# Designs tried in a protein design run: peptides against a protein of PDB entry 3C66. Part 116

Target 1, 189 residues: chain A of PDB entry 3C66
Amino acid sequence: KSWANLFEKNDFFFRYKFYLEITAYTRGSDEQHLKWSGLVESKVRLLVMKLEVLAGIKIAHPFTKPFESSYCCPTEDDYEMIQDKYGSHKTETALNALKLVTDENKEEESIKDAPKAYLSTMYIGLDFNIENKKEKVDIHIPCTEFVNLCRSFNEDYGDHKVFNLALRFVKGYDLPDEVFDENEKRPSK

## One batch from the design tools (peptide; made by RFdiffusion4, then SolubleMPNN)

Design b2_p22_8_s2 (from b2_p22_8, 11 letters changed)
Fold by OpenDDE base, seed 4:
Formats: C-alpha cells, structure tokens, sequence
Structure b2_p22_8_s2 (fold): chain B 189 residues (1-189), chain A 22 residues (1-22)
C-alpha cells in the first residue's frame, strides 16, 4: 500500500497499538495559535524522520491532518488543566468542566469574548521493534529536539503562559474521542 | 550526558512527555 493510503482517517486510529500525540497549545488569539500550530505542524515531518531511524521504532507514520479544538479558558489553572488532561480518553472527561467551543456555540456572547485555549493535535502512529516487552525505546532525544526546535523558532514561543507544546504517548484504546467518528468503536485493550 | 530515559511502550499509556526547553 502506498504511503498515501496510510493517511486516510478510516483506519489510521485502528492501525497502530501506539500513538504519539503532538499538541500545540495557545492561550491567546486565534492568530497566535495559527502561527504557532502552523509552525509545529510544519516540523512534525522532521520528528517523524528522527523517529524512523531509531532502532526500536519500526514505523512512524504521521496522520496528515491536525485535530483542532478550543476551550473557554478563563484562568491559567484552566490552561494547565487542559494540558494535563487532554490527549487521553481516561482523563479527557475532566475537560467537561470547561466550555468546549463548537461551531454551534462560538457566536454566543459568553463564549465569543471569553479567553480561549486553542489546541492543534497531530498524531503519529508507532510500531516498535521490541522483542522483549520490557525493552525501552528512547524517543526522548528526537522529541526534545523537536520541542526545542519549535520553541526556539521565535522568542515569543518561549512564553509558556501563551504557547505550549506537549507530546503524549497513548495506546490506541486510550486515544481521545475526537479521533473517532460517531459510528466508530474505540479500540479495545 | 543526562540519563536518557527510554519509554516502555507496553507499560506507557497517556504519559505526557515533558521536555525542558533549553
């Protein structure tokens, strides 16, 4: 199957046991987020290339489209909570304490003018060359390099109050609900 | 060299990877 066929949403989130989530966070303007997330997204290819050459990684395939979400984020604590809870089905229910911005509600006065946290999430499907289930794979080097690359691109991106970048390692059964369509059943453990 | 801590993919789930920015 051509690499092009791997980018179809239809089976991507069922194809791998393991995923690396890359989330760009912005607590600020939509314009700030577009610049930040666009930068991060543009660098994901470099991360993939660095992951692919790791001996413990058999496959690193990016999903080509980001997942976009935004929350009303009145406080810095809310922003920290988003960063802590987002990206895992196990923890994402905590985000229900915040108002998710949707196409249906974005024009509501209480939402329109509210401080927002914007999230853009990229996914990399991973397959490992691990014979021993206790074997560790060092993905920290390429991930750190990636984060540093993104953060150092512009001085403004060093402001953690506004811009954040997180990577999360997640199993397929614990992917956020956003990656599945309403008719799709979440992978089992 | 800071000890490069590898992840065990089988044991890890939902783990946020935090990286100090230089």
Amino acid sequence: as target 1 above (189 residues)
Amino acid sequence: MEPIIGINPEEENGTRLSYPTS
Scores: peptide ipSAE 0.388, ipTM 0.835, DockQ to the pose 0.236; fails the geometry check
Fold by OpenDDE base, seed 5:
Structure b2_p22_8_s2 (fold): chain B 189 residues (1-189), chain A 22 residues (1-22)
Amino acid sequence: as target 1 above (189 residues)
Amino acid sequence: MEPIIGINPEEENGTRLSYPTS
């Protein structure tokens, strides 16, 4: 079985109990987001390598493609809300208060010239080798190093009003709806 | 020694990991 078959979209989001979400946020231009998200994406492999060598992590497998979304984001409070609510099925319904930018609506005057928040999300499937359910795994070290690596690349990426980077730990049953096709059933708890 | 900020995978769900950026 070729390594390519392990990363097919249809199986990836059902294969693991645990996922690490990496989301690059940009409140600015599409060009700014392309540069920022491209940088973050280019460093994910380094994070995977650091996760794989941690005691208690058995598997860390990245999904090969980012998920892209954008919202009309008129205020800083809206941008904070997006960052707080995105990435969990439990909380993502709060984003329905914002206008999702789609290929169908992007040319509407009210959307075209509106301030936008852009999101690029990458996923890492995780399997743990922990003996006790109370055992903790210190993923914060490699994750902090990753965030610092991305933000230190350019001084502009230190501006939290424009550029943000968040990591979220999510179980398979609480993955965002965007990772599933219409014909796919969400994993059960 | 800063407390080892470890996750408990069985207890964690939807937890946003915030990291102080230097």
Scores: peptide ipSAE 0.397, ipTM 0.833, DockQ to the pose 0.231
Fold by OpenDDE base, seed 2:
Structure b2_p22_8_s2 (fold): chain B 189 residues (1-189), chain A 22 residues (1-22)
Amino acid sequence: as target 1 above (189 residues)
Amino acid sequence: MEPIIGINPEEENGTRLSYPTS
């Protein structure tokens, strides 16, 4: 398969057993989120490069399209809940307690001026070079460097009440529903 | 939240990786 095919959705979320999710969170304005998520997205390629050279990683392939969502987020507890529950199929149903902002409802008075949490998620498909099921791969350095690179870009990004950045390790069977089309069957364990 | 340093791909699923910012 060509390199180009790795960046197409078609089979990307079926190709790997393992995925790294990189989610930029913003509880603030859409403008704040665009700046924050844009920065994070611009640095993902650097993380990929750092992951690829790790001995325990055979493949690190980014999916180039971000997945974007936003929720009405009236409280800090809601924002914490989003960060805890998002990015895993087993937990994402908790997000149903929040109002998803859509193109259809964004102009409703109850939504338009409501506090919002914005999410942009990038995915990296991973293949590991591990010999046994107990083997660990140290990704601390590249991931920490990535987070620091993003957070240090602007002083405002140090405000965890507004801006957050999370990395989540997820197996293919536990990917969020957003990555699959309606006609696609989720990978099995 | 304690930072996760190493990951076991076979054992981990849905694990949020926390990293302190310097």
Scores: peptide ipSAE 0.410, ipTM 0.838, DockQ to the pose 0.240
Fold by OpenDDE base, seed 1:
Structure b2_p22_8_s2 (fold): chain B 189 residues (1-189), chain A 22 residues (1-22)
Amino acid sequence: as target 1 above (189 residues)
Amino acid sequence: MEPIIGINPEEENGTRLSYPTS
């Protein structure tokens, strides 16, 4: 059974208490981002497999479709801000200071040729097999292996000014607004 | 930032996991 058939969007972001977000960032061309994000997305399955075998992980299920956004990003500081603030409902409001690129505005003269940051985000829903709430899960090993796998694929991906990859651990109540439809209520704490 | 070696899922929220690229 394909993972795509297991989760409709509406159930996935309400089903788990915990999520791992994987975001590929590109400050460059759309073509550069397509290659980078496509690579990252292609490796997510390997990360899931490595997470599933951890003793503290009961379930690791990927959402099969990436979430994509782009912002006008005139400075390196703006790019750092995007990477710092994106991926949490608590912090994502800071992104309102930047111009979101949409299908409606992408052809505007001020946007069309402007420097852009592109984002593609994959989500993994997590369920833990932890009896003691103080017990830690060593997810650093599979996550490090994943990052190294992606970054080492091409020498160009070593340029942190252009290409970045971040993982964020987020609870369901703090997921970004992008994962919910306008009519959906965010999960409560 | 110290590399997060282990996550306590009950205590963590919105934590960016930074890994040194080898």
Scores: peptide ipSAE 0.378, ipTM 0.831, DockQ to the pose 0.238

Design b2_p22_8_s3 (from b2_p22_8, 12 letters changed)
Fold by OpenDDE base, seed 5:
Structure b2_p22_8_s3 (fold): chain B 189 residues (1-189), chain A 22 residues (1-22)
Amino acid sequence: as target 1 above (189 residues)
Amino acid sequence: MEPIINIDPNKENGTRLRRKPS
């Protein structure tokens, strides 16, 4: 089956037991985030190609659309917390301490001019070869190369106070709530 | 947290790769 048939949102987050989450973070302007996230997104295909050639990986399938979110982020500590807690159902409840920016509230005076952290998250579904399920598949090399590629593109992206990039390996039952529709039940363990 | 470089698909905890600021 061609990758094209898997891009229907409806089964992607149920199809795989494992996912790689790629999140671009920006604490700054929307314009800064657009440039940074756009760069990261443009390079995801290169990471997929590097993952697919690993003997332990049977399938590396990217989801085509990023997930976008933003939070009011008044402090550097808040920005560190977002980066630490985001991307896992087990930890994402800690983000409830921050104000999520929505289309409904973005024009509120207290939110409009507030410092923000922007997040763009890409997902790669992973299927591993059975023989290697007992073996550690090391995806560190291609992931590190990907991070280095993105960070080295512009000197401004070296500023970790503004721009961050994280890759998280997550099980399907521990995916963030944002990937499921309101009527969808989270995959069971 | 040490960047858990080795994804063990059998581990319950997700592996997170972050480049720490040097």
Scores: peptide ipSAE 0.041, ipTM 0.705, DockQ to the pose 0.240; fails the geometry check
Fold by OpenDDE base, seed 3:
Structure b2_p22_8_s3 (fold): chain B 189 residues (1-189), chain A 22 residues (1-22)
Amino acid sequence: as target 1 above (189 residues)
Amino acid sequence: MEPIINIDPNKENGTRLRRKPS
């Protein structure tokens, strides 16, 4: 199967037991987010290349499309909460306390002018050559290098009040709801 | 201590790499 066929949503999130989520966060303007997320997205291929050569990683396949979301984010605490809770089915329900910006509500005065947190999430499906249940794959190095690469691109991206980047290792059964269609069943454990 | 994403496939806790604000 061509690498390209792995980028179809319908099978990608069922194909792997493990995923690496890469989320670019911006508490600021849409323009700021576009620049930041675009940069992060442009570097994902480099991370994939670094993951593919690690011992114990059999496959690292990126999903080609980002998942986009935005929330009304009036406080820094809300922004921290978003960063803490997002990216796991177990915790994402906490985000229901925040107003999700949608195409239907974005023009409402209360939402239009509100401070926002923007999220762009890229996914990498991971398959491990773990013959022995005791073998640990350390992806810390390539992930840290990736974060540093993105953060060092522009001085402005060092401002953690505005720009954030998180990498989360997630099991397929704990993927956010956004990756599944309404009629799709979550992968089992 | 930077969180080592020790992917223990047996551990339930997803490892989150967060750069601590310096």
Scores: peptide ipSAE 0.036, ipTM 0.684, DockQ to the pose 0.220; fails the geometry check
Fold by OpenDDE base, seed 2:
Structure b2_p22_8_s3 (fold): chain B 189 residues (1-189), chain A 22 residues (1-22)
Amino acid sequence: as target 1 above (189 residues)
Amino acid sequence: MEPIINIDPNKENGTRLRRKPS
């Protein structure tokens, strides 16, 4: 299969057993988020390159497009909740307590001027070169370097009340629902 | 909790790396 075929949504999220989720969070303006998420997205390729050279990683393939979402986020606690619950099928149902901003509702008075949390999520499919189930691959270093790179780009990105960046390692069966089409069945264990 | 991305492919729980404010 060509590299291009790996970027098809319908195949990508079924191809790998493991994924690295990279989520840029912004509790602020859309403009702030566009700058922050755009930066993060622009650096994902560097993370991929660093992952690919690890002996325990056979494949690190980025999905080409971010997943975008935004929520009404009236409190800091809500923002922490979003960051805690997002990115796993096991926990994402907690986000139903928040109002998802959609094209249909964004002009509603209760939503238009409400504080928002913006999310942009990039995915990297991972295949490991683990001969023995006992081998652990530590991706902490490249991930930390990536976070530092993004956070250090602008001093404003040091404000964790506004800007956050999370990397989550997930199994394919625990990917968020957003990555699947309505007619797609979630991967089994 | 320091975000330790220890990938244990046998673990069911995902590992989250989040930079917390120092």
Scores: peptide ipSAE 0.039, ipTM 0.698, DockQ to the pose 0.249
Fold by OpenDDE base, seed 4:
Structure b2_p22_8_s3 (fold): chain B 189 residues (1-189), chain A 22 residues (1-22)
Amino acid sequence: as target 1 above (189 residues)
Amino acid sequence: MEPIINIDPNKENGTRLRRKPS
């Protein structure tokens, strides 16, 4: 199937049962995040290539656009919570305890100057060569190599207080709400 | 967080790989 048909957002998040989420986190400036997320995004293709050659992976298709969000993040604990809870529908409701930055509220005095955590998330749709329901696929190596590649690009990216990178494996029914339009129904189990 | 060594597609909870600070 041609990669060309993957460009419609609506089809992508319904096409696969499994997704790999790649989230770049930055607790700092928008400029810092732009550099960090841009680097991560630029390397996703290399990860895809490494995933595609694994025997257990039939297809690894990247979604072409990142999803972006930001939260008021006054503490390091809040930043850890964001990283722990983000990327799953089951856990994302915990983020309601934090102020989501929106176009409507970003100019509010309490938000404008507040410390922020920025998130950019890339998605890879995965199709596995699973014959048996109990089969496990090891993607640790390519994922670790990817993280190392990104983190080693600049010494500043070694600062986990500012820059973080997480890879999360999720099922289609557990994708964050952000990937669906208001008129779309989440995939069922 | 334990490094995601194995993805179990039948696991209900998503598996997350985080690089721990060295």
Scores: peptide ipSAE 0.045, ipTM 0.721, DockQ to the pose 0.264; fails the geometry check

Design b2_p22_8_s4 (from b2_p22_8, 13 letters changed)
Fold by OpenDDE base, seed 2:
Structure b2_p22_8_s4 (fold): chain B 189 residues (1-189), chain A 22 residues (1-22)
Amino acid sequence: as target 1 above (189 residues)
Amino acid sequence: MEPIIGIDPNKENGTRLRRPTQ
C-alpha cells in the first residue's frame, strides 16, 4: 500500500498495534479551543519528527485530521473526568454521563449557553523496532518537549482550568470508538 | 499521575502524559 493509503481512516486505525493520542482540551469558548487546538495540531509534525529519530521507533505516522468532540461540562470535576476517561475504549463509557454536544442539539437552550469542554485529538500510529521483549522505548523526552512547546506559546495556555494537553499511549484494540465507522470491527488483541 | 517514562509495547499500557515534567 502506498503511503497515501495510510492516511485513509479505514486503513490507518487498523495498520498499527500502537498509537499515540494527542488531545487538546479546552473548557471555555469555541474560539479559545480553535486557537489552542490549532496550535497543538500545528506542532504535531515536530513531535513526529522527534519520534521518528528514536532508535526504538520504526514508524511514527500521523493521521492527518483531528477528531473533534465537545461536552456540556458544568463543573471542574466533569472536566477532570473527561481528561481521565477520554482516549481509551475501556474508560470512555464514563463520558456517557455527560451531554455530548452535536449539531442536532447545540441550539437547545440547555446546551447553547452551557459550559463546554472541547476536545481535539490527533493520532500517531507507531511501529516499534524492538528486538528484545525487555526493551523499552523512551518517548518521554519528545512528548514533554512537545507539551512544553505548546504550553509556552501563550501565557493563557498555562491555565490548566481552561487549557489542557494530554498524550496517551494506546493499543489499537483500546482506541476510542470515534476512530471506527459503524461497519468497522474493532481490532482484536 | 506519573508521566510516561517509557513504552513497553509488550505490556498493557494506558500511560498518559498530561503535564510537563519539570
Scores: peptide ipSAE 0.042, ipTM 0.726, DockQ to the pose 0.264
Fold by OpenDDE base, seed 1:
Structure b2_p22_8_s4 (fold): chain B 189 residues (1-189), chain A 22 residues (1-22)
Amino acid sequence: as target 1 above (189 residues)
Amino acid sequence: MEPIIGIDPNKENGTRLRRPTQ
């Protein structure tokens, strides 16, 4: 099957048992987030290339589009909570305590001028070589190199109060709800 | 939070990497 068919949302998030989530976080302006997330997104292909050459990885396939969300984020503690809870179905319900910013509510007085946390998430589907009896695949090196590459691009990105970057390894059944349509059934274990 | 070091495909693993390693 051609790689082109995997860019359809509906097949991608059901095809793999394992995913790597790459989330760029910004607590600041929309402009700051656009620059930060754009940089991170532009480097994902380099991470994919580094993952593909690992003996334990059969396939590393990126999803082409980021998932975008933003929340009212009044405090630093709220920002830490977002970074802790986001990216897993098991924990994402904690985000319901925050106000999700939408096109419908963004002009409300209580939301318009409120501090925001912006999130952009890229997904990589992973298929492992089971036959090679390597019980474990070490992806720490390529992931660390990727984070360092993004963070070192501009000195401003070293400010963890504003800019953050997280990589999370998740199973398909624990993907966030955002990747599925309302009528789609979540993959089973 | 424990950094991503090794992935065991046969076990549940919600490991994440948040910060650059110095």
Scores: peptide ipSAE 0.046, ipTM 0.743, DockQ to the pose 0.269; fails the geometry check
Fold by OpenDDE base, seed 5:
Structure b2_p22_8_s4 (fold): chain B 189 residues (1-189), chain A 22 residues (1-22)
Amino acid sequence: as target 1 above (189 residues)
Amino acid sequence: MEPIIGIDPNKENGTRLRRPTQ
C-alpha cells in the first residue's frame, strides 16, 4: 500500500499497535484555541522527524487531521479532570460527567456563554524495532523539546490555567472512541 | 500518571507527558 493510504482514517487507527497522542488544551476563547492548536499542529512534523531517527523507532507516521472537541468547563478542577481522563478508552468515560459541546447544542443559552475547554488532538502511529521490544525506548528528549518549543513561542502560552499541552503514549486497543466510526470495531488486545 | 521518560511497549498503562520534566 502506498504511503498515501496510511493517511486514511479507516486504515491508520488499525495499522499500528502504538500511538502517540498530542493534545493541545485551551480553557478560554475559540480564538485563543485556534492560535494555540494551530501552532502545536504546525510543529508536529518536527517531532516526527526527531522520533524517526531514534534507533528504537522503525516508523513514526502522523495522521494528517486533528480531532476537535470541546466541553463546558466551569471550574479549574473540571479542566484538570479533562486533561487527566482524555486520551484513553479506559478513562474517557469520566468525561461523560461534563457537557460535550456539539453543533446541535452550541447555540443553547446554557452552553453558548459557558466557559469551555477546547481540545485538538494529533496522532502519530508508532512501530518499534523488534530487537528493542524488550527495551524501553526513550522519547523523553524529543517530546520535551517539542513541548518547550510550543510553550516558548509566546509568553501567553506559559499560562497553564489557559493553555496546556499533553503527549500520551497509548496502545491501539486503548485509543479514544473518537478515532473510530460507529460501525468500526475497536482493535483487540 | 508517570511522565514519559521511556516507553515500555509491554506496559499496559499509557504513559503521559503533560509538562516537561525539568
Scores: peptide ipSAE 0.036, ipTM 0.708, DockQ to the pose 0.272
Fold by OpenDDE base, seed 4:
Structure b2_p22_8_s4 (fold): chain B 189 residues (1-189), chain A 22 residues (1-22)
Amino acid sequence: as target 1 above (189 residues)
Amino acid sequence: MEPIIGIDPNKENGTRLRRPTQ
């Protein structure tokens, strides 16, 4: 199958059993988030290259477009909750306690001026070269290097109250709802 | 949060790395 087909949304999120989610979080301004997420997104290709050379990784394919979301985030605890719960279908329902910012509601008085957490998420589809079901692949090193690379790029990105970066390993059946269209059925276990 | 160390495809979802290693 051509690389071109891997970048079609519908095929990508059904193609792999495993995904690495890379989420840039910003509790601040839209401008701050654009800079932070843009940096993270620009470095994803380097992470892919590092993953591809691991013996346990057969394929690491990035989805080329980020997923964007934002929530009203009045407290630091809310920001921690977002970071804890986002990125898994099992846990994302907890985010319903927060107000999702949408194009329809963004101009509402209660939302417009509210503190916000912005999220940009990149996905990497993973295929493992594992012979034994009990075999483990350590991706800690390349992931850590990636985080360090992003965080060290600017001193401001060291402020965890504003900028955060999380990498989450997720199975296809547990991908967030955002990756599927309304007419698409979630992959089964 | 559990660091992304030794990913087991048969293990529970949600393994994540949030912070850089010093």
Scores: peptide ipSAE 0.045, ipTM 0.740, DockQ to the pose 0.284; fails the geometry check

## One batch from the design tools (peptide; made by RFdiffusion4, then SolubleMPNN)

Design b2_p23_1_s1 (from b2_p23_1, 7 letters changed)
Fold by OpenDDE base, seed 3:
Structure b2_p23_1_s1 (fold): chain B 189 residues (1-189), chain A 23 residues (1-23)
Amino acid sequence: as target 1 above (189 residues)
Amino acid sequence: MKKDKFVLDLYDENHEPVYQAEL
């Protein structure tokens, strides 16, 4: 990876105080996940456009690439746990109870044939028009429209046992470890 | 989706990350 690509990545996750995470989950095949995550990724720009027109949002800036991970996921409870715990530094340590699939271990017999949960996460950096310290920004409508758009594309995507979609609002200091390089210090509060 | 999860309080120092999945 060129130093320029590392610099652009690092600048993005330090530039904003707030982020919206969009995670596509698949408990199934890699092919199913590729189709689902590819669809979700293709619609992120529409969500950005809907966020940008909100009076409280000054900037909605998507990161250019998804983050990819996969876990051995033998049960539905494990899949629910992944969805509950993923997406914040505070809670992601719970995922250490599951086997992370890596290029090094993917051919092991215990992993190769195991049920898997696949994750693809897109990030949107948010800057707000903060005039009043009491102002709340409601992003419910754009987020709901986005989820409905993704889920309605194919009837198969209505199966919550296989396909899920989550949106998480996070502060920069609580971003998952995946967004930082080794030896990078997390943003301070 | 619960509407309250997408009401962003930018000044709550204790504001926990808001997770919302379509369940």
Scores: peptide ipSAE 0.205, ipTM 0.735, DockQ to the pose 0.577; fails the geometry check
Fold by OpenDDE base, seed 2:
Structure b2_p23_1_s1 (fold): chain B 189 residues (1-189), chain A 23 residues (1-23)
Amino acid sequence: as target 1 above (189 residues)
Amino acid sequence: MKKDKFVLDLYDENHEPVYQAEL
C-alpha cells in the first residue's frame, strides 16, 4: 500500500506489531484542551522524524487523525485513574467507572457543568529493523525530547493538574477498542 | 512534581522487548 493509504484507518491498526500512543490529557475547559492537544498534535511529526532516523526503527508511520474522548472527571484521583488506565485494552475497562461524555449525553445537566478530562490520542505505527542486530532501540530519548518540547512551549502547560502527556508503547493486540470498528477483530497475540 | 507518563518498551539487539520503563 502507498504511504497515503496509511493515513486512512484502513488496516493501519493491523499493519504494525507495535504502536506508540501519544495522549494529551486536559482536566479543564475544552478551549484549554484544544490548545494543548493542538500543540501536541502539531509536534508529532517532529517525533516521527526523530524515530525514523533511529537505526533500529524501520518505519514510524503516524495515523493522521487523533482519537478524541472526554470523561466526567470530578476528582484528581479520577484524572490519575484515566491517565493510568487509558491506552491499553488490558486496563481500559476501568474507565467504565467514569461517565463518558457523548453527543447524546453532553447536554444533560449533570454532565454539562461537570468537570471533564479531555483526551486526544495520536498513534504511530512502528516497525523495527531486526537486521540492525547490534544496538538496543531506545525510543526514550526522542520521546523525552518530544515531551519537553510540548511542555516548554507555554508555562501553563507545566501545570500537571490540568495538562498531562503520556507516551505508551503498545502491542497491536493491546490497542484500545476505540481504534477498531465493530466489524473488526482485534489482532491476536 | 507530577511527571509525564512514559510506558515504553526497550528492545534488545534482536528488537525483542526487554522491559517496560515508566519514566
Scores: peptide ipSAE 0.027, ipTM 0.570, DockQ to the pose 0.149
Fold by OpenDDE base, seed 4:
Structure b2_p23_1_s1 (fold): chain B 189 residues (1-189), chain A 23 residues (1-23)
Amino acid sequence: as target 1 above (189 residues)
Amino acid sequence: MKKDKFVLDLYDENHEPVYQAEL
């Protein structure tokens, strides 16, 4: 059975206690972001395979669709703030200081030609073999290898002023609001 | 060069796995 048929969208963000968020950031053009995010997304399957073979990981299940967002990002400090605050419900409210680009506002003169940060986020649901609470599952190696793979694909992707990649481990109750439908209640602690 | 800051807190205060990689 293909991964695509395993989970309805609605259950994926309730199924796991833990998620790995993979966010491709671009402060530049739509074209730059499309290339960068598309590359990152294409490599997520390799990361999943490397996670699945770790003894402490029972399941690493990718969500098949990226979440897309963009913000007006006039400064490098704003871009750093986005990278620091995005991907957690606890911190995402800080992004309200920035103008979210929406279908309703994208044609506004103040937004259309403004510098933007683009975000594409992939999610991996994680289930751990918790039988030994003492076994530290070190995902640093596969995550580092994944980042190096993405960054090394093109020399341009070495420019951290334009292209960034973050891997964030998040508990289901701390997932960003974007993953839930308006009528869905966030998982409790 | 901002070092890829892998904050993989593999375990929270409750010894639950926490994996954050800032990259």
Scores: peptide ipSAE 0.029, ipTM 0.646, DockQ to the pose 0.250; fails the geometry check
Fold by OpenDDE base, seed 5:
Order: C-alpha cells, then structure tokens, then sequence
Structure b2_p23_1_s1 (fold): chain B 189 residues (1-189), chain A 23 residues (1-23)
C-alpha cells in the first residue's frame, strides 16, 4: 500500500498493530490551547525521526491531522481523570461522566462560562522488527526528549495545572472510538 | 497533579506485555 493511504483515516487506523498517541491537554482558554497544541504538533515530526532510527522500529508513520475534543472541567480532579482515562477504549467510558463540548452545545450558558479541558491528539502508527521475544524496544529516550523540548519552549508551559502532555502506547483494538467512523468496526484482537 | 504521563504498554506477538512504563 502506498504512502498516499497514510493520509486516509480509514486505512491508517487499521494498518498498524500499535499506535503512539501524543495528547496535548490544556485546562484554560482556547487561545492557550491553540498555542500549546500547535507547538506540540510542530514537534511531532522530530519525534518520528527519532523513532525511525531505533533498531527495533521498522516504521513510524504519523497521521497528519489532530483529533480535537473538549470537556467541561470544573475541578482539578476532573482534569486528572481526563488525563488518566483518555486514549484507550477500555477506559474512555469514564469520560461519559463529564460534559463533552460540541458545536451544538457550546453556546449554552452552563457550558460557555464553564472551565474547560481541551485535548489535541496526534497518532503515530508503529511497526516493530521484533525478531526475538526478548528484544524490548526502549522508546523512553526519544519520548522524554520530545516532552522536554515542548516544555522548555516557554516557561508558561511548565504549569502542570494548565498545560499537560501525555504519550500513550495503544494496540489497534484498544484505540479510542473517536478514530473510527460510525460504520467502522474496531480491529479485533 | 501527576507529571507528564507516558503510558507505554509494549506487547509481544502473543499480546503479552513486554514493556510497561509510566514515565
């Protein structure tokens, strides 16, 4: 299959066994989130380049479009819960306890003036050269370097009450529902 | 609040965890 298919949503989320999710979180204004997520997104290509040179990684292909969501987030505990539960089909049902902000409801007074958590998620499809069950691919170094690069760009991004960043390794069958269309079935185990 | 989260669950061909790290 050609590189052209990597830009098609439907082929991308069925093509790989493993995905790395990169989520930028902001509990603050939309403007704060646009700056933070835009910075994170601009650095994803550098992470891909660092992953591709690892001996255990055969392929690291980014999906070029971010997934955007936002929730009413009245407390710091709600913000921690979002960061704990988001990005896995096994855990994402816990987010149903929060009000999802949509284009249909964003102008409601109870939502408009509420504190919000904004999420922007980038996906990298991964294929591994695991010849032997003993070869652990350590992606810790490139992932840590990526986080440090994003956090060091501006002192304001050091405030973990507002700005957060998560990297999650996920199997194709455990991808969030957001990556599939209503008519698509998630990959089986 | 927890620091930056790395949830890395690497699994082998049998879907057994090979590497799990919270960074």
Amino acid sequence: as target 1 above (189 residues)
Amino acid sequence: MKKDKFVLDLYDENHEPVYQAEL
Scores: peptide ipSAE 0.025, ipTM 0.608, DockQ to the pose 0.192; fails the geometry check

